Peptides against a protein of PDB entry 5T59. Designs and how they scored, part 3

Target 1, 112 residues: chain A of PDB entry 5T59
Amino acid sequence: TTPTMQSTSLLTEHLGYPPISLVDDIINAVNEIMYKCTNAMEKYLMQRNIIGKKDFSDEIKIGTAKLESLLENSVDKNFDKLELYVLRNILSIPSDLLEENRFRLLHHEKLV
Target 2, 90 residues: chain B of PDB entry 5T59
Amino acid sequence: EHIRFQRLVQVCNKALEESIRKLQSWEKIHECFPNYGQTREGIENLTVCQQQVIKLWSNLSRVEFDAIFHERSIEEKLNQLDDLINKARS

## One batch from the design tools (peptide; aimed at target 2 V11)

Design b1_p8_8_s2 (made by RFdiffusion4, then SolubleMPNN; from b1_p8_8, 4 letters changed)
Fold by OpenDDE base, seed 5:
Structure b1_p8_8_s2 (fold): chain B 112 residues (1-112), chain C 90 residues (1-90), chain A 8 residues (1-8)
Amino acid sequence: as target 1 above (112 residues)
Amino acid sequence: as target 2 above (90 residues)
Amino acid sequence: SYVFVTPF
């Protein structure tokens, strides 16, 4: 079920912020973590770029870039699913509560 | 009775676990460094790197997600939402 | 703002 404008308004009032803001925080966090991980990996390997008489710097740069791309694709896929699930199934209001009388219940609880 | 926050934690963990799945594959790691990984020392370095990046992923995500949940008071808010829904249906 | 510590 797709969230409605009414549901979003009610949840925003309840949460103190729009439901999407929570998802944004999560996605922004994982993106930051992702790049920290790949950056750390590159730095670690670049400090160990010479084995014997061979310099593997170019291979390391290309390889870490490929891993970053793989991770990016996976993060995008899985957290897109997360976004949909959270907004539709967790931060959601059942349709029966969106009726006028039930809608007032949420407002009443806030005001009391 | 309270189910929404539990579900949030579960879906977050699932997304994190599935996202790091590719890096958990030694084959995928090795194929990105075909010549480097043909050396003994290179294999050792890649092994350590793989292990450490997975740990870093896990540790950072735990700390950051917990911080988000706290800042947004999401457990309390979701519990309240559950209570409101249950009350309305009683 | 958060501080990150890398294990390697």
Scores: peptide ipSAE 0.205, ipTM 0.941, DockQ to the pose 0.052
OpenDDE base, seeds 1, 2, 3, 4: peptide ipSAE 0.201, 0.195, 0.203, 0.203; ipTM 0.941, 0.941, 0.941, 0.941

Design b1_p8_8_s3 (made by RFdiffusion4, then SolubleMPNN; from b1_p8_8, 4 letters changed)
Fold by OpenDDE base, seed 2:
Structure b1_p8_8_s3 (fold): chain B 112 residues (1-112), chain C 90 residues (1-90), chain A 8 residues (1-8)
Amino acid sequence: as target 1 above (112 residues)
Amino acid sequence: as target 2 above (90 residues)
Amino acid sequence: SYTFVTPS
């Protein structure tokens, strides 16, 4: 099931921020980490680009770009799944709590 | 009782592990550097890269994700959510 | 550190 507007509002009130904000933080972080990793690899290899009087700089640049693309695709796929799961199953409110009487209880508990 | 934060950690770890899996393949690494990897020294350098990139991935992710979880107080908030749900169902 | 450690 997909999150409802009501659940989003309640969770935003509870968390102090929209549920999507947490996911955004996670995704932004992993993207940053991803590029730091590939950049580190490229730098390491570029410092070792000459072997036997042959310059492999071009191959290194192309190769690291390929690895970056591979990682990008995997990150996108897996963290899209993560986003869906988190919003649907972790940052979610069961339907029974969205009923009128349970809804009031949730508000009451927050205010107490 | 408290299950949501545990699930969050598990899902994050799974996503991180699945994301880096391709780079754990030596064949895939070597394919990106076909001529460079034909040299002894190149193989050595690529070996270091493969090992180091995986370690860097793991270490940075741990630090950054923990920081996010702390800044968002997500463990506490999810525990509270679990408690609210359980209380409502009692 | 965002750089690889060179083997000794």
Scores: peptide ipSAE 0.321, ipTM 0.943, DockQ to the pose 0.043
OpenDDE base, seeds 1, 3, 4, 5: peptide ipSAE 0.319, 0.283, 0.314, 0.285; ipTM 0.943, 0.942, 0.943, 0.942

Design b1_p8_8_s4 (made by RFdiffusion4, then SolubleMPNN; from b1_p8_8, 5 letters changed)
Fold by OpenDDE base, seed 5:
Structure b1_p8_8_s4 (fold): chain B 112 residues (1-112), chain C 90 residues (1-90), chain A 8 residues (1-8)
Amino acid sequence: as target 1 above (112 residues)
Amino acid sequence: as target 2 above (90 residues)
Amino acid sequence: SYTFVTPF
């Protein structure tokens, strides 16, 4: 079920913020975490870039970039699914509550 | 009777677990460093790196997501939403 | 704002 404008308004009133804001926080957080992880990996390996007589700096840079790309793709895919699920199934109001009389129930609880 | 917050936690955990799946593959890690990974010391470094990044991913996500949930008071709000829905249907 | 601690 796709969220409606009415549902969004009611949930915004209930939450104190738009439902999408929660999802944005989650996605922004995981993106930041992702880059922290890949950056840490690169730094760790670059500190260990010389094995014997060989310098593997270029290979390490390319390799960590590839891993970052893999992780980016996976994060995008899975958290797109998360966004849809949260907005449609968790932060949602059943259609029967969107009727006029049921709509007022949410407002009443807020005002009391 | 309260189900929405539990579902939120579950879907977040699932997304995090599935996202890190690629880095859990040693084969995928090794293929990114084909020559480096042919050395004993390189393999050791990659092994430690893989383990540490997975742990970092897990730890950071736990702390940050819990912080988000707290800041947004989402457990309370979702429980209230469940209660409102149940009340309306009673 | 978020704080990160690395185990590396």
Scores: peptide ipSAE 0.215, ipTM 0.942, DockQ to the pose 0.054
OpenDDE base, seeds 1, 2, 3, 4: peptide ipSAE 0.184, 0.148, 0.190, 0.191; ipTM 0.942, 0.941, 0.942, 0.942

## One batch from the design tools (peptide; aimed at target 1 I20 V23 I27, target 2 Q10)

Design b1_p9_1 (made by RFdiffusion4)
Pose (drawn by RFdiffusion4):
Structure b1_p9_1 (pose): chain A 112 residues (1-112), chain B 90 residues (1-90), chain P 9 residues (1-9)
Amino acid sequence: as target 1 above (112 residues)
Amino acid sequence: as target 2 above (90 residues)
Amino acid sequence: TTRGKELLE
């Protein structure tokens, strides 16, 4: 289903937070991990940048950064689909409920 | 009957697996370090990275998301939502 | 998170 304002309004009430807030926590979380991994990988190699008698510091900075940017694209790509797949299929509303009052059951839930 | 939350787990894991796939390929890893990878020790060091980074990627994401799913009680809100739409359709 | 915000608007 395509998201609507009633679903955003109703799901915000059921959840206690807008549906997007969960998606923010995910995207923001994975990004932090992405950089935590690359930074950890660069330091592992920088203290191993000299093999034999040659110094590969330059190659490592370029390599670690060249990898980081490829995840920035792939992650932004794959988690936007998540941002879409969730708001359309998981935090989703059918027509059976907004055509004939979903308000009854949510109000009914909070009380009885 | 409780089907929506398991989906949330499936879609998260699906996004992560695709997010890291290019790093599971030794080729693309070596492409970023062509000269460094032509040394024995370089090959050994790069192997230690991709295998550890992937493990770190999987673990950090697994722990946080399980935590985020807890702080927002999403498993329950969705189980309440799944079994609630059924009561409505009935 | 722009696409999701736009869809919800």

Design b1_p9_1_s1 (made by RFdiffusion4, then SolubleMPNN; from b1_p9_1, 5 letters changed)
Fold by OpenDDE base, seed 5:
Structure b1_p9_1_s1 (fold): chain B 112 residues (1-112), chain C 90 residues (1-90), chain A 9 residues (1-9)
Amino acid sequence: as target 1 above (112 residues)
Amino acid sequence: as target 2 above (90 residues)
Amino acid sequence: TKKARELLA
């Protein structure tokens, strides 16, 4: 079930921010971490690019780029699933709470 | 009783674990460095690199995600949401 | 180790 405009509004009021903002924070964080990891790998290997008088710099650059691509694809796939799950199943309001009487309950609890 | 925050943590951990799984494959790592990985020193360097990047991934994720959860007060908010739902169904 | 620290730093 896709979140409704009403549920989004209610959750935004409850959270103090739109539900999607939390997901955005998570996704932005993992992307930053991902590039930190791949950058660290490249730098580590580039400091060790010469073995037995042979320079492997080009291979290292290509190889680390491939690993970055693999990680990017996996991150995108898994965190797209995460986004969907969080918005549908965690940051969600059951239909019975979307009724007027339950809506008031949410507002009441906020004020108390 | 309070289940939403636990689920959030679980799905985050799952996504992180599944995302790093490809880098946990030595075969895939080695394939990216076919000639470099034919040398003893190259294998050693790749082994250390693989091991430490996985640790870096885990450590950074833990710190950053915990910070997000704290800044967004998400545990408290999700617990409150659980309570509201349970109360409404009583 | 030094190698580990270089990567984790």
Scores: peptide ipSAE 0.190, ipTM 0.940, DockQ to the pose 0.018
OpenDDE base, seeds 1, 2, 3, 4: peptide ipSAE 0.183, 0.158, 0.176, 0.178; ipTM 0.940, 0.938, 0.939, 0.939; seed 2 fails the geometry check

Design b1_p9_1_s2 (made by RFdiffusion4, then SolubleMPNN; from b1_p9_1, 3 letters changed)
Fold by OpenDDE base, seed 5:
Structure b1_p9_1_s2 (fold): chain B 112 residues (1-112), chain C 90 residues (1-90), chain A 9 residues (1-9)
Amino acid sequence: as target 1 above (112 residues)
Amino acid sequence: as target 2 above (90 residues)
Amino acid sequence: TKRGRELLS
């Protein structure tokens, strides 16, 4: 089930931030990590670009770019799935609690 | 009892594991460096690079994700959410 | 020269 406006509001109040903010943090972090990894790979190989008096710099640059693309695609795919799962199944409120009487419980517990 | 935070950790780990799987393939790495990988030194360099990048991926993700979870107090908040839901259903 | 610490930061 897709999150509702009410669910988002209640969770925002509970968390102190919108649920999507957590997902954003996670995705931003993995993206940063991804580029750190690929950059490190390129730097490592570029320091070892000469073998047998042959310069492999161009091949290394192209190759690392291809690996970066592969990783980007995989990260995008898997963390899109993660986003959907988290918002639907973890940061979610069951439908039976999305009524006024159940809203009171959440608010009451917060205020007490 | 408390299940949401555990699930969050699980799906994060799964996403990280599945994302790095492409780099765990030696065949894929070697294909990106067809001439470089035909040399002994090239193979050695690629092998070390592959191993270290996987470790870097794991270490950085652990540190950063733990920091996020702490800053967002997500374990506590999810546990509270579980408790509220269970209480409402009792 | 074969192993680099840069990939472990």
Scores: peptide ipSAE 0.171, ipTM 0.941, DockQ to the pose 0.018
OpenDDE base, seeds 1, 2, 3, 4: peptide ipSAE 0.147, 0.147, 0.147, 0.142; ipTM 0.940, 0.940, 0.940, 0.940

Design b1_p9_1_s3 (made by RFdiffusion4, then SolubleMPNN; from b1_p9_1, 4 letters changed)
Fold by OpenDDE base, seed 2:
Structure b1_p9_1_s3 (fold): chain B 112 residues (1-112), chain C 90 residues (1-90), chain A 9 residues (1-9)
Amino acid sequence: as target 1 above (112 residues)
Amino acid sequence: as target 2 above (90 residues)
Amino acid sequence: TKRARELLS
């Protein structure tokens, strides 16, 4: 089911922040981690760029860039799925709680 | 009866695991360094690099995601949400 | 992501 405005409002009240904020934190974090990983990879290999008489710096730069692209694509795909799942199935209000009487209950519990 | 936070952790772990899957492939790694990987020393370097980056991915994600979950108090909030839902259905 | 949010809207 698709989240409604009412659901978002109720969840925001409950969480103290909009549900999307949690997902944003997660996605921002993984993106940061991703680039830290690829940067570390490049740096490690660039420190070992010469083997024998041959300098592999160009190949290393191209290769690490390719791996970064692969990782970016995979992160985008999988965390898009994650975002959808979290917002639809985890940070969600069942339809019965969206009814007027159940809405009152939620407010009551919040105030107690 | 608290299920939402468990599911959150599960889907986060799954997304992280699936995201790093391609870097776990030696074939994919070697393919990106065709000449470098034809040398003994290059293979050794790539092997270590692959292992290190996977470990870094795992460690950083664990630390950062736990920090997020703590800052957002998400376990408590999701447990409370489960309780509210269950109570409403009673 | 933008795409995901669009799908949820």
Scores: peptide ipSAE 0.289, ipTM 0.945, DockQ to the pose 0.493
OpenDDE base, seeds 1, 3, 4, 5: peptide ipSAE 0.215, 0.278, 0.252, 0.241; ipTM 0.943, 0.945, 0.944, 0.944

Design b1_p9_1_s4 (made by RFdiffusion4, then SolubleMPNN; from b1_p9_1, 5 letters changed)
Fold by OpenDDE base, seed 1:
Structure b1_p9_1_s4 (fold): chain B 112 residues (1-112), chain C 90 residues (1-90), chain A 9 residues (1-9)
Amino acid sequence: as target 1 above (112 residues)
Amino acid sequence: as target 2 above (90 residues)
Amino acid sequence: TKLARELLS
């Protein structure tokens, strides 16, 4: 189920970039989004840190950090699964196409 | 006939949904702010915050992932891949 | 969104 060097080469030719580059873009994007979300959450609550005469700034900082960690763990887990699935099942070439005649077919389609 | 791009979208959506699931739990949110959440105003702020962060997550991911898919021409490329595979097996 | 405004601030 692991991608082969041949598969990677053919897909790179077809895509114009290595298959892993797409996954990298996705993972980088979600990580950026994650930190934007947690940062916005912290800022929102820190602007509302005083209720009555009590300052909850420390609790807010700790709490948002906990939520960030929770989200990080979940993102890492789920997008590791995504990476594996995409590379094995979506950006993949069936073994029956990894033959000389099939290679020519892929090249032929590119040239036409 | 064309299945790969649909699957890509599905697994991306699933990963995004599963990733944000814990933040959708009010109990988990409240646990992170035990004293703040004991005040009426604190509960109101946390409620709005939870709702807004989920919306922000959804909106940002939609925009960014669509941009990636467009820049990489992945729908077209995956459709072509499906066609090549189907043609070879015919 | 309110949080989006915070992000852009």
Scores: peptide ipSAE 0.165, ipTM 0.935, DockQ to the pose 0.020
OpenDDE base, seeds 2, 3, 4, 5: peptide ipSAE 0.162, 0.153, 0.162, 0.163; ipTM 0.935, 0.934, 0.935, 0.935

Design b1_p9_2 (made by RFdiffusion4)
Pose (drawn by RFdiffusion4):
Structure b1_p9_2 (pose): chain A 112 residues (1-112), chain B 90 residues (1-90), chain P 9 residues (1-9)
Amino acid sequence: as target 1 above (112 residues)
Amino acid sequence: as target 2 above (90 residues)
Amino acid sequence: RELLEGELL
């Protein structure tokens, strides 16, 4: 289903937070991990940048950064689909409820 | 009957697996370090990276998301939502 | 934000 304002309004009430807030926590979380991994990988190699008698510091900075940017694209790509797949299929509303009052059952839930 | 939350787990895992796939390929890894990878020690060091980075990627994301799912009680809110739409359709 | 379409499952 396509998201609507009633679903955003109702789901915000049921969840206690807007449906997008969960998606923010995920995207924001994975990005932090992405950089945490690349930074960890660069330092592992920089203290191993000299093999034999040659110094590969330049190649490592370029390689670690060349990898980081490829995840920035792949992650932004795959988690936007998540942002979409979730708001359409998981935090989702059918027509059975907004055609004939979903408000009854949510109000009914908070009380009885 | 509780089907929506398992989906949330499936879609999260799905997004992560596709997010890291290009790093599971030794080729693309060596492309970023062509000269460094032509040394024995370089090959050994790069192997230690991709295998550890992937493990770190999997572990950090697994722990946080399980935590996020807890701080927002999403498993329950969705289980309440799944079994609630059924009561409505009935 | 920018949204991209595709099948995940």

Design b1_p9_2_s1 (made by RFdiffusion4, then SolubleMPNN; from b1_p9_2 with E2K L4T)
Fold by OpenDDE base, seed 4:
Structure b1_p9_2_s1 (fold): chain B 112 residues (1-112), chain C 90 residues (1-90), chain A 9 residues (1-9)
Amino acid sequence: as target 1 above (112 residues)
Amino acid sequence: as target 2 above (90 residues)
Amino acid sequence: RKLTEGELL
């Protein structure tokens, strides 16, 4: 089931913020974490770029970039799924609560 | 009774786990460093790096996601939502 | 020691 305007409004009232805001926070966080991880990897390996007399700096830079891309793709895929699931199945109002009589219940609880 | 927050935590954990899955593959790591990984020291460095980045991923995500959940009061709100739904259906 | 974004231990 796709979120409706009514659901969004009700949930926004209940949460105090739009449902999408939570998802945005999560996705922004994981993106930040992702780049922190890849940056840490690169720095760690670049501190260990010389083995014997050979400098592997170029290979390390290319390799870590590849890993970053790999992680980016995976994060995008999995958190897109997460977004859809959360908005459709967690931060959602069941159809039976979208009826007028049930709609009043949500408002009543807020006012009382 | 309260199911939504549990589901949120589950799907977050799943997304995090699936996202890091490729980095958990030694083969994938080694493929990115074909010559570096042909050296003993290189292998050792890559091994440590792999292990530590996975831990970093886990630790950072735990801290940040918990902070988000707290700031958004999402457990309480989702529990309340469950209660409202159950009440409406009774 | 805690892992940070700037280093891995």
Scores: peptide ipSAE 0.134, ipTM 0.943, DockQ to the pose 0.024
OpenDDE base, seeds 1, 2, 3, 5: peptide ipSAE 0.122, 0.121, 0.113, 0.123; ipTM 0.943, 0.943, 0.943, 0.943; seed 5 fails the geometry check

Design b1_p9_2_s2 (made by RFdiffusion4, then SolubleMPNN; from b1_p9_2 with E2K L4V)
Fold by OpenDDE base, seed 1:
Structure b1_p9_2_s2 (fold): chain B 112 residues (1-112), chain C 90 residues (1-90), chain A 9 residues (1-9)
Amino acid sequence: as target 1 above (112 residues)
Amino acid sequence: as target 2 above (90 residues)
Amino acid sequence: RKLVEGELL
């Protein structure tokens, strides 16, 4: 199920930040790491672009671009799933706690 | 008792592992460099590159994700959330 | 040895 506005508010109060902020940090980090990896691959191979008398620079550039695309697609797919799972199953409040009396508990714990 | 943070770590690891799976395939790597990979030196370079990039992926992810978890105090917050839920249900 | 930004370190 999709998180409610009410649960988001309560979790924001508990966390000190909106739940989505954590997911954003994770996704931003993996994207940065992804491009660091592909950039490193390209640079490593470009330093070794000549074998014998043949220059493979063009093939290396095309090949690394293909790998980058493959990685991008996989990252997008898997971390979209991660986002949904985290927000629905980890950073979530059970429906039985989404009642007025239960809200008091969360507020009470914060004040203690 | 505390389950949410463990699950967070698990799903992060799963996403990272599944994301890098394509690069773990030598066949896929070689397909991207069909002529380069037909040379002895090319194969050697690609082999080293593949192994090292996978390690780089793993190491960078570990460091960055741990930093995020620390900055967001997420283990503590999720443990507290577990405790609150369990307390409310008791 | 490890790969960092195109170099083996």
Scores: peptide ipSAE 0.144, ipTM 0.943, DockQ to the pose 0.022
OpenDDE base, seeds 2, 3, 4, 5: peptide ipSAE 0.136, 0.133, 0.137, 0.137; ipTM 0.943, 0.942, 0.943, 0.943

Design b1_p9_2_s3 (made by RFdiffusion4, then SolubleMPNN; from b1_p9_2, 3 letters changed)
Fold by OpenDDE base, seed 5:
Structure b1_p9_2_s3 (fold): chain B 112 residues (1-112), chain C 90 residues (1-90), chain A 9 residues (1-9)
Amino acid sequence: as target 1 above (112 residues)
Amino acid sequence: as target 2 above (90 residues)
Amino acid sequence: RKLVEGDLL
C-alpha cells in the first residue's frame, strides 16, 4: 500500500520530520560515498599509470568511468527498492491506527 | 516486539551489499582494463584497488549511516511506533 | 597508497 497524506502527517509529527527526509539522507549519503570510492580508485590507479614505459592513463580514465557507471546503476536500483520498502513497511501506520480513536492515542502519547 | 529499526538496518545492509556486488566481480574489473590488466603490475594494482575500495565502501557507509540514524533518532522513534501499534491492537 | 577517506580530502 502507498502511504497516505494522513499517514505522512502523523509520522511527520511523530518523527519531527517527514519520513521521506530520512530516506533522502540515506540516499544522499550513499551517493556521496559512491563518488568518493570511484574517485579514490581513479586516483590510485592514475598514480600507477605507467608500466613498462607504457602510459595507461587513457585506459584508466575510461575504465574507472565504466566502473562508476556500473556502481551508479546498482546504487540507484537497490536504493530505489529501499526507499519503497522503508516508506511502505517501516515508516508506515496500519489502517486501524488511522481511525479517529487511534489517532487520538498517538497524540495523547506524544503529550504525556 | 521492536522490529522496525531492525528491519531498517537489515534493508540498508542489503542495499549496500547488493550495490557493491558489481565491484566484487574480478571479471568485470578486469574487463574495464583490458590492456592494463595484461601486465603483472597492473593485475596487482587492480587487485589491491578492488580490495581497498570494497573496504572503504563498507567503512564509510557504516559511519555515515550510523550518524544519520543518530541524528534522526530513528531507533527511538521506530521503537515508539512499534509500542504505539502494539498498544493500539491490545 | 591506501584507499581511505583522508586521501580524498
Scores: peptide ipSAE 0.179, ipTM 0.945, DockQ to the pose 0.022
OpenDDE base, seeds 1, 2, 3, 4: peptide ipSAE 0.178, 0.186, 0.167, 0.178; ipTM 0.944, 0.944, 0.944, 0.944; seeds 2, 4 fail the geometry check

Design b1_p9_2_s4 (made by RFdiffusion4, then SolubleMPNN; from b1_p9_2, 4 letters changed)
Fold by OpenDDE base, seed 4:
Structure b1_p9_2_s4 (fold): chain B 112 residues (1-112), chain C 90 residues (1-90), chain A 9 residues (1-9)
Amino acid sequence: as target 1 above (112 residues)
Amino acid sequence: as target 2 above (90 residues)
Amino acid sequence: RKLVDGDLL
């Protein structure tokens, strides 16, 4: 099920921030990490680009770019899934509780 | 019972693991460097590179995700959410 | 020998 406006509002009150903010932090972090990794790979190999008097710089650049693309695609796929799962199944209020207005406990606990 | 934070950690780990899966394949690595990888030194360099980047991925993600979880107080908040839901159902 | 100086490896 898709998160509702009501659920989002209640969770925002509980968390102190919108649920999506957590996901954004996670995704932003992994993207940064991803490019740090690929950059590190390229630099490492480029420092070792000469073997037997042959310069492999061009091949290294192309190869690392390919690996970056592979990683990008995988990150996008898996963290899109993560986003959906987190928002729907972790940072969520069960629909049965919303329907029965049992979510008022969230407000009650804050007020008491 | 508290379950949500555990699930969060699990799905984060799963996403990280699945994301790095392609780089864990030596075949995929080697395919990207067809001539470089035909040299002894090239193979050695690629091997070290592969190993280290995976470690870098793991270490950076651990540190950064833990920081996020702490900053967002997410374990506490999710535990509280579990408790509230359980209470509501009782 | 590590990829980037200062990184946790």
Scores: peptide ipSAE 0.144, ipTM 0.943, DockQ to the pose 0.023
OpenDDE base, seeds 1, 2, 3, 5: peptide ipSAE 0.113, 0.122, 0.120, 0.126; ipTM 0.941, 0.943, 0.944, 0.944

Design b1_p9_3 (made by RFdiffusion4)
Pose (drawn by RFdiffusion4):
Structure b1_p9_3 (pose): chain A 112 residues (1-112), chain B 90 residues (1-90), chain P 9 residues (1-9)
Amino acid sequence: as target 1 above (112 residues)
Amino acid sequence: as target 2 above (90 residues)
Amino acid sequence: TEKGKELLE
């Protein structure tokens, strides 16, 4: 289903937070991991940048950064699909409920 | 009957697996370090990275998401939602 | 998170 304002309004009430807030926590979380991994990888190599008698510091900075940007694209790509797949299929509303009052069951849930 | 939350787990894991796939390929890894990878020690060091970075990637994401799913009780909110739409359709 | 905000609007 395609998201609607009633679903956003109702799901915000059922969840206690807008449906997008969960998606923010995910995107934001993975990004932090992405950089934490690349920074960890660069330092592992920088203290191993000299093999034999040659210094590969330049190649490492370029390599670690050249990898980081490829994840920035792939992650932004794959988590936007998640941002879409979730708001359409998981935090989703059928027609059976907004055609004939979903408000009854949510109000009914909070009380009885 | 509880089907929506397992999907949330499936879609998160699906996004992560696709997010890291280019790093599982030794080729693309060596492309970023062509000269450095032509040394024995360089090959050994790069192997230690991709295998550890992947493990770190999997672990950090696994722990946080399980935590995020807890702080927002999403497993319950969705289980309540799954079994609630069924009561409505009935 | 802009795409999701746009869809919700």

Design b1_p9_3_s1 (made by RFdiffusion4, then SolubleMPNN; from b1_p9_3, 4 letters changed)
Fold by OpenDDE base, seed 1:
Structure b1_p9_3_s1 (fold): chain B 112 residues (1-112), chain C 90 residues (1-90), chain A 9 residues (1-9)
Amino acid sequence: as target 1 above (112 residues)
Amino acid sequence: as target 2 above (90 residues)
Amino acid sequence: TKKARELLS
């Protein structure tokens, strides 16, 4: 049940941009946030890499990398679901409006 | 009357919450630092790190997503879409 | 608080 070409066109006209553009913004943002978080973690711990007389730098680097991978996998999974849901259920036009008369309504509202 | 924007916010929050869930597990954090986490000072550092990164995640996502929603005027556009659909069905 | 600032910076 993917969006139709007609719905995409109508939504693009209504939004002023393709529906996918919003999703792209969201996904790009969360990816940036994700790496900011993992980078902050690594830097914080690397500033505290010496406990007693032992250097834990290698363990910290490996550990933060593991956490990054874990977060990446989770972000990818959950925001793939988000993308599908948004495009199918939020940024969507009901089938009953995908008729000639309904198209005119959308155009009419834009012109008014 | 207006439901689409509310749903957008809800699914965004859900995705963010589900994504950070693994980092909310102390056990998962600790297992990534098995030797570091065996020290008192290491545990303290990891505890602070975990708490603050979750806050950072929440704060950054709120700010950035709100900015996106504003730039795309998505609340207004989705409300208008709801209105159009409801009007057409009435 | 100091530790928090360092992480959030």
Scores: peptide ipSAE 0.142, ipTM 0.937, DockQ to the pose 0.017
OpenDDE base, seeds 2, 3, 4, 5: peptide ipSAE 0.131, 0.124, 0.112, 0.137; ipTM 0.937, 0.935, 0.935, 0.936; seed 2 fails the geometry check

